# Ledger of designs, part 47: peptides against a protein of PDB entry 6RGO

Target 1, 392 residues: chain A of PDB entry 6RGO
Amino acid sequence: MALKLLGFNQDATCFSVISSNKGVTIYNCDPFGKCFELEKSTSNDEELDFLVEMLFSTSLIAVVDKTIGASKRKKLKIVNTKRKATICELTFPHEIMDVIMNRKIICVVLKSDQIFVYDISCMKLLRTIDVRGEKLKSTSKFRNSEAVGDIGVRVSLSTDNNSILCYSSYSKSDKENAPLNDIVVFDALKCIQINVLPAVHQSNIVCIACSPDGMLMATASEKGTIIRVFKTIDTENDEPILVNEFRRGSRPSRISEMKFNHDNTLLACVGESDTIHIFALPVTTTEADANEDDTLQQSSHSLSSSINGLQYISKGLANRFGKIIVSKIPTQSQQRHVAYIKIPENAKYRIGFPKDTTNTIHICGEDGNYLVYSIPRNEVGPCTLVKSNTFD

## One batch from the design tools (peptide; aimed at target 1 R83)

Design b2_p13_5_s2 (made by RFdiffusion4, then SolubleMPNN; from b2_p13_5, 4 letters changed)
Fold by OpenDDE base, seed 4:
Structure b2_p13_5_s2 (fold): chain B 392 residues (1-392), chain A 13 residues (1-13)
Amino acid sequence: as target 1 above (392 residues)
Amino acid sequence: DKIEELRKLLEEA
């Protein structure tokens, strides 16, 4: 049977799949098993296409049936899985491309490059973000670029209640074909733009991940060779803070998904390559734990090693066009993965980090494998398989 | 009420 993966929920407690014969199935990860099935609405041998976003392990799902006709592709259903009943239905002017949610917010991305932000508690529209309309204000010529293939607005939402929304936007470059290479950071609750990261890649951004707390964001372009991690809110001298730059590989390969673990210590990426890469992030010691009054007097000597930080003033020609975030990170210091998982070639995989086990990753494949891996802490190497299950 | 059903499901989260 052809399986199509929809992905994990926010805490990797469940994952969703499309089975050509059954429709949508949601699996629980622990204990492993089917927790919900949405039957195929039609007996036709049409290729099933759905969007399903689940709210954690709850009975709340958002569903878009993209299989049949242009009208269904514009309909978002909020479904109670316990009742197998539609609570509400929203209809959009354009095809739904993506749906993301947390405990507070649903974001709906349209083929029109519009993002509709809803309060989940009442399905009230809080904001319509028009990414094209923002481009039109910045660019004198709107080319109706028919969205050639998979290039569109990308979004990621923090899984916490702060509801930090990161989305790709069009660069303010006077070029008729401005890429989707800016990032906007948006408070989805307050409906305020917090930050703008200009030209974070040279080409269109195809993957974004927000950290669970909304404090970090990872981005990848169409090339998928470099992953950049930024602070979302914080700026230094009104400039974006690049935390890390990771090298996934030397060969171009599309990244389909990235995820942070719960404590922002790891970033995983998956895509068209035979390898899931896991990168270590610097532990931001929040200074908060410094107040334990442990009085132990040990007098150990101040070795003041003055590491003279060489200010490489790269006199790169600042041509008048938008401030490209020039990686200050030397190409030699591009961190590689600290861990990896080998996956079958041509099998699409999805990834998730469980909340309670920061060094565990959940993966599922269109090959029908659900796998749990342990991530090594102190060595660079392969992840260890801990659990395996199959699904159909 | 649909809103009350939504609220109740959100309390499960």
Scores: peptide ipSAE 0.594, ipTM 0.965, DockQ to the pose 0.812
OpenDDE base, seeds 1, 2, 3, 5: peptide ipSAE 0.593, 0.582, 0.590, 0.586; ipTM 0.965, 0.964, 0.964, 0.964

Design b2_p13_5_s3 (made by RFdiffusion4, then SolubleMPNN; from b2_p13_5, 5 letters changed)
Fold by OpenDDE base, seed 5:
Structure b2_p13_5_s3 (fold): chain B 392 residues (1-392), chain A 13 residues (1-13)
Amino acid sequence: as target 1 above (392 residues)
Amino acid sequence: SAIEELQKLLKES
């Protein structure tokens, strides 16, 4: 059977898949098993395509039927999985490209490069973000929808209640073909722009991940060779703070998904390559106020391997055009993965980090494998397989 | 109502 992966939920307790014969299936990770099935609404041998966004382990899902020929590509359904019933349906002027949510906010990305932000508690529209802006409204050249490959607005939302939305935006170049290489950081609750990170890559951004707390974001371009991690809110001298620059590989390869773990210590990436890469982030020791007393001398020889994270404060070379180009960290100082998982080259995989086990990663493949790996703490190397299950 | 049902689901763990 052809499987198509939709992904994990926010805490990697469930994942969703499309089966050509069954429609949408949601699996629980532990105990492993089917927890929901949405039957195919059409008898046609059409390739099924869906967006399914889950809300943690709740019975709430957002569903878009993207199947070819379906007039439903503009319809968002909020579904109660326990009742197998649509609670509400929203219709948009354009095709839905993405849906992301947390316990507060649902964001709907349209093919028009618009982001509709809703209060999930009442489905009230809070904001419409027009990523093209007013200047590009006049050039209603329908980019011929066929030749516009996977170039669209990318979004990521913090899984917490702060609801930090990161999205790709067009660079301020007056060129008709401006790349989607800026990032906007947006408070989705207050509906305010917090930050703008200009030209974070040279080409279009194709993958964004926000940390669970919304304090970090990771970005990858169409090249997928370099991953950059930024602070979302904090700035230094009105410049974006680059926390890390990771090298995934030397060869171009698309990154389809990135995720932070729940404590912001790890970043994983997956895509068209045979390898899931896991990178270590510097632990920001919040200076906990050293209040006085508790004398417990437990001499935990924390082998603080001083990862001399040379904070290359890469002074942004303002190029002749006044654009802050994030200076490329020299190739020799680019951090590599600390851990990896080998996957079949021809199988698409999705990743998830469970909340309670920060050194565990869940993965699932279109090959029908659900795998749980332990991430090594003290050495650079392969992850260890802890659990495996199969699904169809 | 649909909103009451939605608000109930948002309170699930």
Scores: peptide ipSAE 0.653, ipTM 0.970, DockQ to the pose 0.792
OpenDDE base, seeds 1, 2, 3, 4: peptide ipSAE 0.643, 0.638, 0.644, 0.649; ipTM 0.968, 0.968, 0.968, 0.969

Design b2_p13_5_s4 (made by RFdiffusion4, then SolubleMPNN; from b2_p13_5, 6 letters changed)
Fold by OpenDDE base, seed 4:
Structure b2_p13_5_s4 (fold): chain B 392 residues (1-392), chain A 13 residues (1-13)
Amino acid sequence: as target 1 above (392 residues)
Amino acid sequence: DKLKELQELLKES
């Protein structure tokens, strides 16, 4: 049977799958098993296409049936899985491309490059973000850019209640084909733009991950060779803070998904390659825990390690177009993965980080494998398989 | 009430 993966929920306690014969199935991860099934509405041999976003381990899902006709592709259903009942139905002017949620917010991305932000508690529209309208204010030419294939607005939402929304936007470049290579950071609750990261890649951004707390964001372009991690809110001299630059590989390969673990110590990426890569992030010690009064008198041996001043060679390529975030990180110091998982080249995988185990990763494949891996802490190497299950 | 049902689901784990 052809399986199509929809992905994990926010805490990797469940994952959703399209089965060609059954429709949508949601699996629980522990104990492993089917927890919900949504039957296909028609007996037609049409390729099933759905969006399903689950709210954590709750009985709340958002569903878009993309299989049958242009009208259903514009309908979002909020479903109670315990009752198998539609609570709410919203209809949009354009096809729904993506749906993301947390306990406060639902974001609906349309093919029109619009993001509809809703208060989940009452399904009230808080904001319509018009990413094209923002572009049109900056660029005088209405290009009917027929959205050629898979290039559209990308979004990621923090899983916490702060509801930090990161989305790709069009660069203010006077070029008629401005890429989707800017990032906007948006407070989805307050409906305020917090930050704008201009030209974070040279090409369109195809993958974004927000950290669970909304403090970090990872981005990848169409090339998928470099992943950049930024602070979302904090700026230095009104400039974006690049925290990390990771090299996934030397060969171009599309990244389909990235995830932070719960404590922002790890970033995983998956895509068209035979390898899931896991990168270590520097632990941002929030200075808040410095108040434990532990009086241990250990002697201040002043190891004056002379940090030799590496002179910033400002390569002055003053090209007149917007401040590209030039990686100040030398290409030689691009961090590689600290851990990896080998996967079949032709199987699409999804990734999730469970909340309770920061060094564990959940993965599921269109090959019907659900796998739990332990991530090594002290060595660079393969992850260890801990649990394996199959689904159909 | 559908709104009440939604509010109950949002209180789940």
Scores: peptide ipSAE 0.638, ipTM 0.968, DockQ to the pose 0.780
OpenDDE base, seeds 1, 2, 3, 5: peptide ipSAE 0.638, 0.634, 0.638, 0.634; ipTM 0.967, 0.967, 0.967, 0.967

Design b2_p13_6 (made by RFdiffusion4)
Pose (drawn by RFdiffusion4):
Structure b2_p13_6 (pose): chain A 327 residues (1-135, 151-284, 335-392), chain P 13 residues (1-13)
Amino acid sequence: MALKLLGFNQDATCFSVISSNKGVTIYNCDPFGKCFELEKSTSNDEELDFLVEMLFSTSLIAVVDKTIGASKRKKLKIVNTKRKATICELTFPHEIMDVIMNRKIICVVLKSDQIFVYDISCMKLLRTIDVRGEKIGVRVSLSTDNNSILCYSSYSKSDKENAPLNDIVVFDALKCIQINVLPAVHQSNIVCIACSPDGMLMATASEKGTIIRVFKTIDTENDEPILVNEFRRGSRPSRISEMKFNHDNTLLACVGESDTIHIFALPVTQRHVAYIKIPENAKYRIGFPKDTTNTIHICGEDGNYLVYSIPRNEVGPCTLVKSNTFD
Amino acid sequence: EVEELQELLEENE
């Protein structure tokens, strides 16, 4: 089958790719190279490694499952790339759905909507967050820098009226203090959530409305959450998969089940800005590094890696700059 | 195992 289940780094330095053949490879961007290659851990052809989230450019990797079910739901391994050794092997009562890391905090998301927060220096569990214990699945996002700030979608106070709903809660994982609770920002479920690297901004994706809403995160007034801007969906409602924020928080990238990738600018310092054509029934992931604000890195399941440029003052499409092919 | 993890973090710094 195709080389599916791409994962993207925080610092846009490299990306995680599960080669359907054997193990998982991690490439670099500059210079492009085979950075890390995981050995054979397979027994059938279509069984897939699912979840890999990494540090910035380091040797520290978070790896989850290999087998379809032998040791998948209840595993987390911490591996050094230079020496291929497992350090800590944590076990969890449910199936892992997503893992997000940063320099200070490690988050593990379970299928039962439990979020385990760890101080990464000693792996002490800071707090267990019973989201489904209070009231598709939960989408969680986190800031990259320090003062790492956690964002998760929570159910509303209409559980009696119906089973599924999605509001937003802002949480400071550094001090384990809940900062702001946002109301039902959508009339539908939440598909994907992106938080700014500095933790000041947040994006939301609806399944039905397909309109991205941006709210201030922490400095927002206590009385009411502050809405920043909205972005035109285009000609057709489409499901969104992954969104990213620029380092200066002037740019927002959007990708999904669509022909095109949309680029949204920010009035921090309107409907559409930059659009990147994409093959229809193939899936991609997004990133952009810290070095410049004009370059957008693209990861594709077709086997191609592309680097596009952004037009500052033109509403035109992006210009391709650099490309390379996968394995 | 925890000590090895701390050493690895120091190397990364």

Design b2_p13_6_s1 (made by RFdiffusion4, then SolubleMPNN; from b2_p13_6, 5 letters changed)
Fold by OpenDDE base, seed 3:
Structure b2_p13_6_s1 (fold): chain B 392 residues (1-392), chain A 13 residues (1-13)
Amino acid sequence: as target 1 above (392 residues)
Amino acid sequence: SIEELQKELEEEE
């Protein structure tokens, strides 16, 4: 049967799949089993297409049926899975491309490059972000959106209550073909733009991940060779906004998903390659906890790879030419993965990090495998398979 | 209803 993966929920307690024969199925990870099924609305052999976003382990899912006609593709349903009932329905002017949520906010991305931000508690519209309207008026030629495939506004939302929204925006370049290579950091609760990261890649951004706490953001371009990690907020300290640069590989390959673990120590990526890559992040010890006198001289060999080579382009020149945040980091400072998982060639996989086990990763494949891996702490190498289940 | 949405949001805290 053709399976299509929708992904894990925020805490990796559940994952969602489309089965061609059944419709949408949600699986619980532990104990492994079906917890919800949404039946196919049509008897036709039409290829099923859905967006489903589950809110943690709650009974709440956001559903968009993309299978039939332009009208259904504009409807968001909030469904109670226990009652199998639609709680509310929203209709948008354009096709829904993505839906993300946390306990406070739901964001709806449209094909029009608009982001609708709602207070989830009352489904009140807080903000409409028009990513095209932020582009300088000079390039008003509507690209015929038909021919430019999977290139659209990408979003990620923090899973915490701070509700930090990161989205891709068009560069301010006077070129008719400005790439989606800027990042905007937005407080979704206050509806305030916090930061703008210009030209974080040379090409369109195709994948974004926000950390659970909203403090970090990872980005990948169409090339998928380099992953960059940024601080979302400018610290008053002259600390670089770019905290990490990871090399996934030398060969171009699309990254479909990235996720941080719950303590911001790991970043995983998956895509069209036969390999899930896991990168270690430097633990930014916030100086606040340094006051507890506990003399545990655990010689954490900080792999302080001396990032000495970040040439401080002095603050003075950066104000006239928009902050080139991406200085030419020497290719020597690009870290490799610390761990990896081999996956079947051409199988699409999704990833999730469980909350309680920061060194465990959940993965599921369109091959019908749900797999739990242990991530090595003290060595560079393969992850160890801990648990496996199959689904249909 | 929105009241049902609020209730399901409160049951997880």
Scores: peptide ipSAE 0.251, ipTM 0.862, DockQ to the pose 0.671
OpenDDE base, seeds 1, 2, 4, 5: peptide ipSAE 0.242, 0.222, 0.246, 0.245; ipTM 0.859, 0.855, 0.863, 0.867; seed 4 fails the geometry check

Design b2_p13_6_s2 (made by RFdiffusion4, then SolubleMPNN; from b2_p13_6, 5 letters changed)
Fold by OpenDDE base, seed 5:
Structure b2_p13_6_s2 (fold): chain B 392 residues (1-392), chain A 13 residues (1-13)
Amino acid sequence: as target 1 above (392 residues)
Amino acid sequence: SIEELQKLLKEEE
């Protein structure tokens, strides 16, 4: 059967798929099994397309039917999975491209490059962010909607209650064809812009991941060769703080998804390549004041990989045109993966990090495989397969 | 209903 992956929930306790014959199915990861099915409303052999956003393991899902006609593609349903009932329905002026949520906020991304931010507790609209409207103040020509290929506004939301929203925006260049290469960091609860990271890549941003706590953000461009990790809120001399620059590969390959683990120690990426890459982040030891007391010998086997001085060369190369070019970390100091998983070529996979096991990764494929891997702690190498299940 | 939505948002993980 043709499967289409929708992805894992926020804590990787569940994943969702589209089955060509059944509609939307949600699987529980442990114990492994089908926990919900949304039956297809139409008997037609039409290719099914849905957006499904889960809220952790709760009975709340957001659903968009993208299969049938322009009207349904504009309609968000909030569904109670236990009752199989629609709780509320919202209709938008444009096609829904993405839906993201946490326990506080739901964000709806439209094909118009608008982001609608709602208080989920009452479904009240808090803000409409118009990513094009900011550009229209600088450029008179609407891109005709026809040439809107796979390049749209990308979003990521922190899974915590702080509700840090990161989204791609158009650079303030006088060029008619400004790329989506700026990032805006937005407090979705207060509806305040916190930060703007200008020109984080040379080309359009195609993937963004926010950390669970909203303190870190990973970005990848359409080239997918370099992943950059930034602080979201903190700035140094009003400049964005680049924490890490990772090299996925030398060859261009689209990254479809990135995720942080729950303690911000790992970043995983998946896409069109035969390899899931896992990168180690530096543990920011908060200097908690070491008051003297309890000698609990937690053997933190610090992988003292001597990451010799990443001197923060804060030399902003102010190019003659006043654009803050994020200082390219020299190609020699670009970190590689610490772990990897080989996946079938041309198989689409999704990734998730479970909350309780920071060195475990869940993956699922359109090949019908759900796989649990252990991530090596002390060596660079392949992940070890711990559990496998199949689904259809 | 909004009351049903608020009940689901209080479900523990």
Scores: peptide ipSAE 0.586, ipTM 0.949, DockQ to the pose 0.606
OpenDDE base, seeds 1, 2, 3, 4: peptide ipSAE 0.578, 0.572, 0.577, 0.579; ipTM 0.941, 0.946, 0.942, 0.946

Design b2_p13_6_s3 (made by RFdiffusion4, then SolubleMPNN; from b2_p13_6, 6 letters changed)
Fold by OpenDDE base, seed 5:
Structure b2_p13_6_s3 (fold): chain B 392 residues (1-392), chain A 13 residues (1-13)
Amino acid sequence: as target 1 above (392 residues)
Amino acid sequence: SIKELEELLKEEE
């Protein structure tokens, strides 16, 4: 059967798929099994397309039917999975491209490059962010909707209650074809812009991941060769703080998804390549005041990989045009993966990090495989397969 | 209903 992956929930306890014959199915990861099915409303052999956003393991899901006609593609349903009932329904002026949520906020991304931010508790609209509206003040030509290929506004939301929203925006260049290469960091609860990271890549941003706590953000461009990790809120001399620059590969390959683990020690990426890459982040030891007391010898085998001085070369190369070019970390100091998983070529995979096991990764494929891997701690190498299940 | 939405948001993980 043709499967289409929708992805894992926020804590990787569940994943969702589209089955060509059944509609939307949600699987529980442990114990592995089908926990919900949304039956297809139509008997037609039409290719099914849905957006489904889960709220952790709760009975709340957001659903968009993208299969049938322009009207349904504009309709968000909030569904109670226990009752199989629609709680509320919202209709938008444009096609829904993405839906993201946490326990406080739901964000709806439209094909118009608008982000609608709602208080999930009452479905009250808090803000409409018009990513094009900032550009319309500078450029009179609407890109005709026909050439809107796979390049749209990308979003990521922190899974915590702080509700840090990161989204791609158009650079303030006088060029008619400004890329989506700026990032805006937005407090979705207060509806305040916190930060703007200008020109984080040379080309359009196609993937964004926010950390669970909203303190870090990973970005990848359409080239997918370099992943950059920034602090979201903190700035140094009003400049964005680049924490890490990772090299996925030398060849261009689209990254479809990135995720942080729950303690911000790992970043995983998946896409069109035969390899899931896992990168180690530096543990920010908060200097908690070491008051003298208890000598509990927790042998933290710190992999003291001597990351010799990443001197913050804060030399902002102010190019002649006043654009803050994020200082390219020299190609020699670009970190590689610490772990990897080989996946079938041309198989689409999704990734998730479970909350309780920071060195475990969940993956699922359109090949019908759900796989649990252990991530090596003390060596660079392949992940070890711990559990496998199949679904259809 | 809004009440049903508030109940679902109180479900533990």
Scores: peptide ipSAE 0.464, ipTM 0.927, DockQ to the pose 0.606
OpenDDE base, seeds 1, 2, 3, 4: peptide ipSAE 0.451, 0.445, 0.450, 0.446; ipTM 0.918, 0.923, 0.919, 0.922

Design b2_p13_6_s4 (made by RFdiffusion4, then SolubleMPNN; from b2_p13_6, 5 letters changed)
Fold by OpenDDE base, seed 5:
Structure b2_p13_6_s4 (fold): chain B 392 residues (1-392), chain A 13 residues (1-13)
Amino acid sequence: as target 1 above (392 residues)
Amino acid sequence: SIEELKKLLEEEE
């Protein structure tokens, strides 16, 4: 059967798929099994397309039917999975491209490059962010909607209650064809812009991941060769803080998804390549005041990989045109993966990090495989397969 | 209903 992956929930306890014959199915990861099914409303052999956003393991899902006609593609349904009942419906002026949520906020991304931010507790609209409207003040020509290929506004939301929203924006360049290469960091609860990271890549941003706590953000461009990790809120001399620059590969390959683990020690990426890459982040030891007391010898085998001085060369190369070019970390100091998983070529995979096991990764494929891997702690190498299940 | 929505948001993980 043709499967289409929708992805894992926020804590990787569940994943969702589209089955060509059944509609939307949600699987529980442990114990592994089908926990919900949304039956297809139409008997037609039409290719099914849905957006489904889960709220952890709760009975709340957001659903968009993208299969049938322009009207349904504009309709968000909030569904109670226990009752199989629609709680509320919202209709938008444009096609829904993405839906993201946490326990406080739901964000709806439209094909118009608008982000609608709602208080989920009452479905009250808090803000409409118009990513094009900021550009329209500078450029009179609407891109005709026909050439809106796979390049749209990308979003990521922190899974915590702080509700840090990261989204791609158009650079303030006087060029008619400004890329979506800026990032805006937005407090979705207060509806305040916190930070703007200008020109984080040379080309359009196609993938963004926010950390669970909203303190870190990973970005990848359409080239997918370099992943950059930034602090979201903190700035140094009003400049964005680049924490890491990772090299996925030398060849261009689209990254479809990135995720942080729950303690911000790992970043995983998946896409069109035969390899899931896992990168180690530097543990920010908060200097908690070491008051003297309890000598509990937790043998933190710090992998003292001597990451010799990443001197923060804060030399902002102010190019003559006043654009903050994020200082390219020299190609020699670009970190590689610490772990990897080989996946079938041309198989689409999704990734998730479970909350309780920071060195475990869940993956699922359109090949019908759900796989649990252990991530090596002390060596660079392949992940070890711990559990496998199949679904259809 | 909004009351049903609130109850689902109060569900533990």
Scores: peptide ipSAE 0.517, ipTM 0.939, DockQ to the pose 0.605
OpenDDE base, seeds 1, 2, 3, 4: peptide ipSAE 0.515, 0.504, 0.510, 0.509; ipTM 0.937, 0.936, 0.936, 0.935

Design b2_p13_7 (made by RFdiffusion4)
Pose (drawn by RFdiffusion4):
Structure b2_p13_7 (pose): chain A 327 residues (1-135, 151-284, 335-392), chain P 13 residues (1-13)
Amino acid sequence: MALKLLGFNQDATCFSVISSNKGVTIYNCDPFGKCFELEKSTSNDEELDFLVEMLFSTSLIAVVDKTIGASKRKKLKIVNTKRKATICELTFPHEIMDVIMNRKIICVVLKSDQIFVYDISCMKLLRTIDVRGEKIGVRVSLSTDNNSILCYSSYSKSDKENAPLNDIVVFDALKCIQINVLPAVHQSNIVCIACSPDGMLMATASEKGTIIRVFKTIDTENDEPILVNEFRRGSRPSRISEMKFNHDNTLLACVGESDTIHIFALPVTQRHVAYIKIPENAKYRIGFPKDTTNTIHICGEDGNYLVYSIPRNEVGPCTLVKSNTFD
Amino acid sequence: DEEQIEEIKELLE
């Protein structure tokens, strides 16, 4: 099959790619190279490694499953790339759906909507967050920098009226203190959530409305959450997969089941800004590094890696700059 | 266990 299940780094330095042939490879951006290659751990052709989230540019990797079911739901391995050795192997009562890391905090998301928060220095579990224990699936996002701030979608107080709903809760994972609870920001389910690297901003994606809403995170007034802006969906409602925030929080990237990738600018310092054409029935992931605010890195399942430029004052499409091909 | 924790600290440096 195709080279599916791409994962993207926080610092846009490199990306994680599960080659359908054997193991998983991790490439670099500058200079482009085979950074890490995981050996054979397979027994059939279409069984896939699912979840890999990494540190910035380091040797520390979070790896989850290989087999379809032998050791998948209840595994987490911590591996050094330079020496290919497993350090800590944590086990969990449910199936892992997503893992997000930063310099201070490791988060593990379970299928039962449990979120395990770890101080990464000693792997002490800080708090277990029973989201489904209180009231598609939960989408979680996290800040990259320190003062790492956790964002997760929670159900509303209408569980009696109907089974599924999605509001937003802002949580400080550093001190394990809940900061702000946002109400039902959508009349539908929440598909994907993105938080700013500095933890000051947050994006929300609806399945039905397909309108991205941005709320202030922490400095927002206690009385009411503050809405920043909204963005035009385009000509057709489409499911969104992954969104990212720029380092200066002036730019927002959006990708999904659509022909195009949309770029939204921010009034922190309207409907549409920059649009990148994309092959229709192929899936991509997004990132942009810290070095410049004009470069957007693109990861594709077709086997191509592209670097586009952003027009500051023009509503035109992006300009391609650098490209390379996968393995 | 202590050695594994020390190795994680080294990797974080």

